Peptides against a protein of PDB entry 7AE7. Designs and how they scored, part 241

Target 1, 321 residues: chain A of PDB entry 7AE7
Amino acid sequence: KVYKDLREFLEVLEQEGQLIRVKEEVNPEPDIAAAGRAAANLGKNQPAVFFEKIKGYKYSVVTNVHGSWQNHALMLGLDKNTSTKDQFYELNRRWDKFPVPPNVVKREAAPCKENVIDKDINLFEILPLYRINEQDGGFYISKASVVTADPEYPDDFNKLNVGTYRIQVKDRDRVGIQALAMHDIAVQLEKAEAENKPLPIAITIGNNPLVTFMASTPVGYNQNEYEFVGALQDGVPMDIVKSDLYDHLYVPAGSEVVLEGHIIPRVRTVEGPFGEFPGSYSGARLQCEVKIDRITHRTNPIFENLYLGIPWTEIDYLMAL

## One batch from the design tools (peptide; made by RFdiffusion4, then SolubleMPNN)

Design b2_p25_7_s4 (from b2_p25_7, 14 letters changed)
Fold by OpenDDE base, seed 1:
Structure b2_p25_7_s4 (fold): chain B 321 residues (1-321), chain A 25 residues (1-25)
Amino acid sequence: as target 1 above (321 residues)
Amino acid sequence: SAEEKRREEIAKRALEEIEKWLEKK
């Protein structure tokens, strides 16, 4: 099975009994985190948790999408009971199919383009934001696939980077992003900042689970994560679409939400603290700031966000491969 | 605290929904 989007994956998770729907209205805090912890306590077969109704918000949240080996098997289109060993074997086999170039679809064919917000941007209207951890210094977007390019080589598709970064909501139209020196985005930002130019960015939320997986998997600077997604789809290309603001940025066609904007050059703002692990908080640090200039989203967008369960976090499953 | 009790109740309800879901399997 190949998935075009998060929704197709969530449908399969539900069919396979790896998704729980919470239909009762919940409070964003502490209910989402509490229910996530409860799901983590179910043992080895941790399901995704889908919150249909969140008090004060219009849209839904899903957590723990990658939070089990069963979900990981299903992501690969395997039987949910496929052993970890066999999952690794299949992953490695498919990895050798790189590169599998994506299909560029037309704007009108991309579900992420169903709705547009280009004025009076308010992230709180589109994303049901909540604190993931009790001691978090704010609201985090923790499972976004962030798209950037090399500003010196904007037309080099091999230098298009899709990565996962810690993103803190700073204002209605601003987010902080953790771009560490080891990240490809930091190299790209350094080049932009050397010229005092903004770095174009697209922050994509609620993707095909293999996009989220590859965005969390380190690849070479001259390797495109979308071409690995096609490899991991056993040679089936994924669908991408051109961003609205930038000709050189491509986003997953099926993204639930796309935040298009720019990293403000030579500006650093306080980010954190964030609970990267249960009971472990990173300190506050100065990080880059993104101005959001445009939002595109699917109708009734699903906010996919990270769950930090005990003893195994969703990060452990995303990074274990 | 009243907040901890509420968290426990939500966790309990989530667990009950999970159990009902597991029972349907």
Scores: peptide ipSAE 0.024, ipTM 0.537, DockQ to the pose 0.055; fails the geometry check
Fold by OpenDDE base, seed 5:
Structure b2_p25_7_s4 (fold): chain B 321 residues (1-321), chain A 25 residues (1-25)
Amino acid sequence: as target 1 above (321 residues)
Amino acid sequence: SAEEKRREEIAKRALEEIEKWLEKK
């Protein structure tokens, strides 16, 4: 099976018993993290956790979407009980189909374009933001697929980068991004900053699961992650659409939320701390700052976020769910 | 081939990242 968006995947996870739906209203803190930890304690067959109602927010959160080998098998359209070995063989077999170019769809055919916010941007109105870890220095968007291009070769589709980076919310319309030197985005940013120019960026949230998977998988600088998504879909192209602000940036057509903006050149602001590992927090560092200039989103957007947590065995919270 | 080995290594790393997401819980 191929998934056009996050929603189609969540439906399959639910049908296969790999999604916990929390229907009661939860507090953003500590309930989301507590429920996630409780779900993690279910053993090897860890489900996704979907929070329908979050106090103080209008929209939903889903976490742990890739949180088990069962979920990974289902992402590949395999039986949920497919062995890790067989999943690996199937990944390798499909990888040989690279490149599978994506379909560029019209703006009116892209679900991510259903709603537009181009003034008075407030991330808190669109995303149910919460601290993932109790001691986090702020709210993080930890499972976004970030789209950037080479500013020297903006029309070279092979240099279009889709990556996963740590993103801290800094203000209503600003986020910090961790662009390390080893990341393709850092090469692109260096080129932009050499000329004191902004780097165009699209931060996409809530994607079809193979986009999120490929954004988290290192590929060559001249290899497009969307063409690997098509390969991993066993030769079925994924659907992409042009960003609203930049003709050379393409986003997944089915994204729940797209934050379009720019990295401010030669500006660095405090980011962190963040609990990257149980019991270890990264120190605060100076990182890049993104100005959000436009948001597009699906109606009733789902905020997909990474589950990170200390194994606080609040088994009692899962029993209350 | 060197390219097949690279593909295997990328697929292995992708699986390892999922395992890390599982272990970080």
Scores: peptide ipSAE 0.007, ipTM 0.313, DockQ to the pose 0.015
Fold by OpenDDE base, seed 2:
Structure b2_p25_7_s4 (fold): chain B 321 residues (1-321), chain A 25 residues (1-25)
Amino acid sequence: as target 1 above (321 residues)
Amino acid sequence: SAEEKRREEIAKRALEEIEKWLEKK
């Protein structure tokens, strides 16, 4: 099975008994993190947790979408009981189909374009933000697929990067992003900053699970993650759409929320601390700052965020393949 | 909403506290 968006995947997870739906109103803190920990304690077959109602927010949260080998099997359209060995074999078989170019759909055909916010931007209105860990220095977006391009070769689709980075919400229309030197985004940012230019960015939230998987999987600088998504869909192209602000940036057509903006050149602001692992915190650092200039979103957008728990984090599953 | 504004203020205060912590190191 191929999934067009997060919603189709969540439906399958629910059908397969791999999603817990919380219908009662929860507090953002500590209830979301507590429920995530409770789900992690269910053992090796950890379900996703979908929170329908968050106190003080309009929209829903889902966590732990990739939080088990069963969820990974389902992501690949396999039986949920498919062994890790067989999942790896199938992943490698499909990987050899690279590249599978995506379909560029029209704006009117893209669910991520159903709603637009281009003035009075407030991330707190669109995302039910919460602290993942008690000692986190703020609210994090930890499972976004971040789209950037090479500013020297903006039309080179092979250099279009889709990556996962730590993002702290700093203001209504500002986020901090951790761009480490080993990340492709750091190469692109260095080029932009050399010319004192903003780096165009699209932060996409709530994607097709294979997009999220590929955004967390290291690939070559000249390899497009969307072309791998098509390969992992067994040769079925994924659907992308042009960003509203930038002709050279493409986002998943089915994204729940798209934050379009720019990295401010040569500006660094405080980011962190963040509990990257249970019981461990990365220190506060000076990191890049993104100005959000436009939001597009699906009606009733789902905020997909990372679960961090013991003994296995969702990150462990995203990186283990 | 009033609750969204409260969360915005919490996030802002948290950032200010972290900045002060970095200045002390």
Scores: peptide ipSAE 0.020, ipTM 0.373, DockQ to the pose 0.048
Fold by OpenDDE base, seed 3:
Structure b2_p25_7_s4 (fold): chain B 321 residues (1-321), chain A 25 residues (1-25)
Amino acid sequence: as target 1 above (321 residues)
Amino acid sequence: SAEEKRREEIAKRALEEIEKWLEKK
């Protein structure tokens, strides 16, 4: 089985008993984080948690989407009871199918283009933001697939990077992004900043689960994560669409929300702290700042965010395969 | 703190609800 988007995956998770739907209105804090922690603390069969109603917000949140081996099996389109060993063998078998080039769909065929916000941008109107951890220095978007390109080779699709980075909301139309030297985005940013140019960026939220998986998986600088998604779909291409602002940036056609903008060159602002692990906070640092210039989103967009809990985090599952 | 206790109580309740849900399947 192959999923076009997050919604198709959530439907399967629900059918397979790997999704808890919270229909009652919850407070953004502390209820979302607390329920996420409770789900991860089960030790086995950890479900995703879908919050339909969040006080003060219009849209929904889902957490812990990748939070179990059952969810990983389902992500691969396998039986939920597939052993970790068999999942690993199947993953490796499919990995050898790389590259599987994505399909570029028309704008009209891309669900992520259903709605457009190009003025008076306010991230709080589109994303039900909350503090993941009590001691977090702000609101984080922690499970985005961030699309950037090499500014020297913008038309080289092999250098298109889709990565996961810590993103702090700084203002209605600004986010801080942690671009570490080991990340491909840091290489691309260095090239842009050398010329004092903005780096084009698309921050995509609520994706096909294999996009999220690949965005969290290190690949070569000259390897495209979308071509691995097609491989992991057992040779079925994923659907991508051109970004609205940039001809060289492609986003998943089914993304719930796409934040299009640019990293401001040579600007650094305070970002953090963030609780990456229970009881462990990454300190505040000077990090890059992104200006959001355009938002596209599905109708009633689902905000997919990381769950960080004890003893095993969703990150551990994303990195364990 | 009162807030820590509230979070612990919410987490405990959420865990109990999830456990009950798993037991029903």
Scores: peptide ipSAE 0.018, ipTM 0.427, DockQ to the pose 0.054

Design b2_p25_8_s1 (from b2_p25_8, 19 letters changed)
Fold by OpenDDE base, seed 3:
Parts: structure tokens; C-alpha cells; sequence
Structure b2_p25_8_s1 (fold): chain B 321 residues (1-321), chain A 25 residues (1-25)
């Protein structure tokens, strides 16, 4: 099975008994984290947790989408009881199908374009933000697929990068982003900053689970993550759409939320601390700052966020391959 | 950093898992 978006995947997770739906109103803190920990304690078969109602917010949250081998099997369109060995075998078999170019759809056909916010941007109105860990220095967006391009080669689709980075909310229309030197985004940012230019960025939230998986998987600088998504879909192209602000950036057509903006050149602000893994926090660092200039989103957008908890983190499954 | 050590350990675990997979194949 191939999924067009997060919603199709969540439907399958629910059908397969791999999603818990919380229908009662919850407090963002501590209830989301507490429920996630409770779900993680159910053993090796960790379900996703979908929170329909969050006090003080309009929209829903889902966590732990990739938080088990069963969920990973389902992501690949396999039986949930497929062995880890067989999942690896199938993933490797599909990997050899690279490249599978994506379909570029029209703006009117892309669900992520259903709603637009281009003034008075407030991230808190669109995303039910909460502290993931009790000691976090703020609100984090931890499971976004961040789209950037090489500013010297903006028309080279092979240099389009889709990566996962730690993002701290700094203000209503600003986020800090951790761009480590080893990341492709850091190479692109260095080029932009050398010319004192902003780096165009699209931060996409709530994607096809294979997009999120590939955004968390290191690939070559000259390899496009969307072409791997098509490979992992066993040769079925994924759907992408042009960003609203930039001709050279493409986002998943089915994204729940797309934050379009730019990294401010040569600006660094304090970011962190963040609980990168259970019981450990990265210190505060000077990180890049993104201004959000436009938001597009699906009607009733689902905020997909990372679960960080014991015994297994969602990162363990995303990086286990 | 502790993160770099975590990533390195995770990579090691993945490599060991892959090696175990290849050996069992």
C-alpha cells in the first residue's frame, strides 16, 4: 500500500490497532507527554497517539507515528507483523529503484494549499505547541521535513534538500533552527551567508510517513529525498507542489502545515536546551533564526510532533535503518 | 557532544544490526 499523506497512514494505523485516539480534552502539559509515556510502556508494540482536543488550541496533535517496528512495517505497506529482517530486505530492494521522480501537481490539487495565512502570522494559532520535555527551554517542532535548495544551483532539483532539524519556536513568526555543519542545510546556508543573502526555507509538518523517514535518513548532497520516497513506494511517485514564495522550492502536496520563510543571514540567537534523548539535554547554543513569511495548511491541520520517552524514542526507529 | 555520541552509538548499533542481518542471510 502507498500513502498520499499522513491522514491515510493514520487511518491504517487505527485499523491495525496501532493508533490510540484520545477524544477527551487534554492539557498540553503534562498530559500529552504523560499519555505518550503510557503508550510507550505498552511494550514493543507502541501505538501512535492522536489527541483530538487540546486545551487552548484549535487543532489536534499526533505523536509516536514512527514509534514501533509495526508502524514501520505499515509505513512500507507491509503486514504489521513483518520481521525486522524482512523489513530491511524490502527497504533495500526498494532503495535500488532510486531515482523515482515525483509528480509535480497543480496548486489547486494540493491539500496543503487549502488555507493561506500571509499576514499577522501566529504559529500558536496553527500549531498546538507544548514542551516535549519538562526541562525544555521552549516549544519545539521536532518532526518537520525542512526543504531548502542550493542558492548557487536553485534549479538543480538534485540539490533540493529535505531534512529533519530541531526547531525551537522563538516568537509568533520566528523559529530557531539547528543547522549542524554536517547537514546539507548548513552547506546551503554557508553559501547564502557568504553573499549576505537570506536562505529560502519551507518547514513542512505532518507528511506522508516515508517523507518524514527520508528526511531523517542521510543521503548524498546531490540526491533528492523525494526520489527516494518514490523508490520506497516501490516505484510509485510521490506528489509535490511548488511553494508559494519560491519557484525553486517544492513541498509535499499533502503536508498538514507548510511554514514558508527565510533564514536570516548572519544572525545567531540562543536556542535550547532541548531533551534530545531521555534524561539528557543539549546545552543552549547559538543557532540560526528563521522568519516565517507565509503559512499554508490543510483544513483542521494535524500537528505531528516527535515523541521522546522511555524505553524507545521515535528517533530510535527513524534512525534504525 | 552527548548528541554526537548518541548518533555515533546509534550508527554503531545500525551497523551491527546490518552485519547481523547479512550474516544471517
Amino acid sequence: as target 1 above (321 residues)
Amino acid sequence: SEYDEYEKENQRRNEEAEAAFLAAS
Scores: peptide ipSAE 0.000, ipTM 0.288, DockQ to the pose 0.017
Fold by OpenDDE base, seed 5:
Structure b2_p25_8_s1 (fold): chain B 321 residues (1-321), chain A 25 residues (1-25)
Amino acid sequence: as target 1 above (321 residues)
Amino acid sequence: SEYDEYEKENQRRNEEAEAAFLAAS
C-alpha cells in the first residue's frame, strides 16, 4: 500500500486501531502533551493521537504518527503485526530499488496549493502552535521536511536536500532553524552566505509518512530523498510539485502546509532551550533565521508535530530504522 | 507471474516519472 499524503495514512491508522481521536476541545497546554502521555501508557501499540479541536485555534493537530513499530509497519504498507526483523528486511529490499524518480504534478493537481497566503503572514493562524515541553523556550515545529538546494548547482536534483531540523517559531513570519555543520543544509547555506545571498527554503509540514521518515534518515549529499521515498514505496514514485517562489525547489504535492521563504544571510538569533529528551534540555544557541515569504496549504490543514513521551519518544522510532 | 507484471508496471511508472522529473528540471 502506498500513501499520497498524511490523510491517507491517518485513515489507515484509524482503521487498524493505531489512532486515537480526541473529539473534545483541548487546551494546547498542557492537554496535548498530557493526552499524548496517556496514550503512550495504554500499551505497546502507542497509537497516533489526533486532536480535532484546539482552544484558540481553527485547525487540528496530530502527534505520534511514527510512534510505534505497528505504525512503521503500516507506513511500509505491511501488516501492523509485522516483526521488526521483517520490517528491516523489507526496508533493505526496497532500499536497493533506489533511485525511483518522483512524479512532477501540475500546480492545479497538488493539494498543498489549495490555499495561498502571500501577505500579512501569521503562522499562528495556520498552525496550532504549543509548547511540547513545559520548559521549552517557545513553540517548535519538529516534524517538518525542509527542502533546500545547492545554490551553485540549483538545477542538480541530486543535490536537492530534504531534511528534518529543529525549528522554533520566532515571530508571525519568522522561524529559527538549527542548521548544524553535519547537515547538508549547512553546506548549501555556507555557499549562499559566502556571497551574502539568501538561501531559498521550503518548510513542509504534514507529509506522506515516508517523506518524513526519509527526511530524518541520513543520505549522501548527491542523493535525493524523494528517490528513496519511491524506493521505499516498492517502486511507486511519490508526487512532487514545484514551489511557488523558486523554480528549483520541489515540495511533496500532498503537504498539509508549505512555508516558503529564505534563510537570512549572516544573521544569527537566540534559539532554545528545547527539551530534546524528558529532563534533558539543549541550551540556548545562536541559530539561523528564516523569513517566511509565502504559505500554501490544504483546506483545513493538519499540523503534524513530534510527540516526546516517556519512555520512548517518536524520534527514537524515526532514528531506529 | 503477478510479480513480473508488478515489476513491469513499476518499471513503466519509473520511466514515466524519470521523464517527467527530467522535463521539469
Scores: peptide ipSAE 0.000, ipTM 0.210, DockQ to the pose 0.011
Fold by OpenDDE base, seed 4:
Structure b2_p25_8_s1 (fold): chain B 321 residues (1-321), chain A 25 residues (1-25)
Amino acid sequence: as target 1 above (321 residues)
Amino acid sequence: SEYDEYEKENQRRNEEAEAAFLAAS
């Protein structure tokens, strides 16, 4: 099975008994994190947790989407009981299908374009933001697939980067992003900053689970993550759409939320601390700042965020591959 | 622990990457 978006995947997770739906109103803190920890304690078959109602917010949150081997099997369109060995075998088999170029769809065909916010941007109106860990220095967007391009070669689709980065919300229309030198985004940012130019960016939230997976998987600088998504879909192209602000940036057509903006050149601001693991906090660092200039989103957007709990965090499943 | 080594290595990589980025900027 191939998924067009997060919603199709969540439907399958629910059908397969791999999603818990919380229908009662929860407090963003500490209930979301607490429920995630509780779900992790249910054993080896850790379900996703979908929060329908969050106090003070309009929209829903889902966490722990990639939080088990069963969820990983389902992501690959396999039986949920597929062994880890067989999942890896299938992953490797499909990897050899690279490249599978994506389909570029029209704007009117892209669910991520259903709604537009271009004035009075307030991230808190669109995303039910919460602290994942008690000692977190702020609200984090931890499962975003961030799209950037090479500013010297903006039309080279092979240099289009889709990566996962730690993003801290700093203001209504500002986020900090952790761009490490080992990441392709850092190379692109260096080029932009050399000319004192903004780096165009699209931060995409709530994607096809294979997009999220590939955004967390290191690939070559001249390899496009979307072409790997098509490979991992066993040769079925994924659907992408042009960003609204930038002709050279393409986002998943089915994204729940797309934050379009720019990295402010030569500006660094304090980010963190963030609890990457229970009891382990990364120090506060000087990180890049993004201005959000436009938001597109699906009607009733689902905020997908990382679950960080006691052993076998969702990140372990995303990075252990 | 293997985990502590992984965390230290990740921290080292992050610090090196940050230092390299800051030195290039």
Scores: peptide ipSAE 0.000, ipTM 0.257, DockQ to the pose 0.030
Fold by OpenDDE base, seed 2:
Structure b2_p25_8_s1 (fold): chain B 321 residues (1-321), chain A 25 residues (1-25)
Amino acid sequence: as target 1 above (321 residues)
Amino acid sequence: SEYDEYEKENQRRNEEAEAAFLAAS
C-alpha cells in the first residue's frame, strides 16, 4: 500500500491496532509527554498516540508514528508482523528503483494549500506546541521535513534538500534551526551567507511517513529525497507542489502544515537546551534564525511531533532502517 | 552571561506567546 499523506497512514495504524486515540481533552503539559511514556511502556508493539483535543488549542497532536517495527512494516505497506530482516530486504530491493521522480501537482490539487495565513502569523494558532521535556528551553518542532535548495543552483532539482533538523520556536513567527556543518542545509546556508542573502526555506509538518523517513536518512548532496520516496513506494511517484513564495522549492502535496520563510543571513540566536533523550540535555548554542513569512495548511491540521522515550526513542527507529 | 539572558528572553517570549494564544482562544 502507498500513502499519499499522514492521514492515510494514521487510518491504517488505527485499523491495525497500532494507534491509540485519546478523545478526552488533555493538557499540553504534562499529559502529552506522559501519555507517550505510557504508550512506550506497552511493550515492543508501541502504538502511535493521537490526541484529538488539546486544552487551549484548536487542533490535534499525534506522536510516536514511527515508534515501532510494526509501524515501520506498515509504512512500507507490509504486514505489521513482517520481520526486521524482511523489512530490510524489501527496503533494499525498493532502493534499487532510485530515481523515481515525483509528480508535480497543481496548487488546487494539493491538500496543504487548503488554508493560507500570510499576515499576523502566530505559530501557536496553528500548532499545539508543548514542551517535550520539562527543562526544554522552549517549544520544539522535532519531526519536520525541511526543504531548501542550493542558492547557486536553485533550478537543480538534484540539489533540493529535504532534511530533519531540530527547530525551536522563538516567537510567533520565528524559529531557530540547528544546521550542523555535516548537514546539506549548512552548505546551502554558507553560500547564501557569503553573499549576505536570505536562504529560502519551507518547514513541512505532518507528512507521508516515507517523506519523514527519507528526511531522516542521509543521502548524497546531489540526490533528491523525493526520488527515494518514489523508490520506497515500489516505483509509485510521490506528489509534490510548488511552494507559494519560491518557484524553486517544492513541498509534499499532502503536508498538514507548511511554514514558508527564510533563514536570516548572519544572525545567530540562542537555541536550547533540548532533551535529546529523557534526563539528557544538549547545551544551548547560537543557531540560525528563520522568519516565517507564510503558512499553508490542511483544514484541521494534525501536528506530528517526536516522541522521546526510554529505552528506544522514535529517532532510533527512524535511523535503524 | 549574555547567553543566559538570551536564553531567558527566548523562554519568556515562548511563554508570552502561549499565554496570548490561550487568552485569545
Scores: peptide ipSAE 0.000, ipTM 0.225, DockQ to the pose 0.065

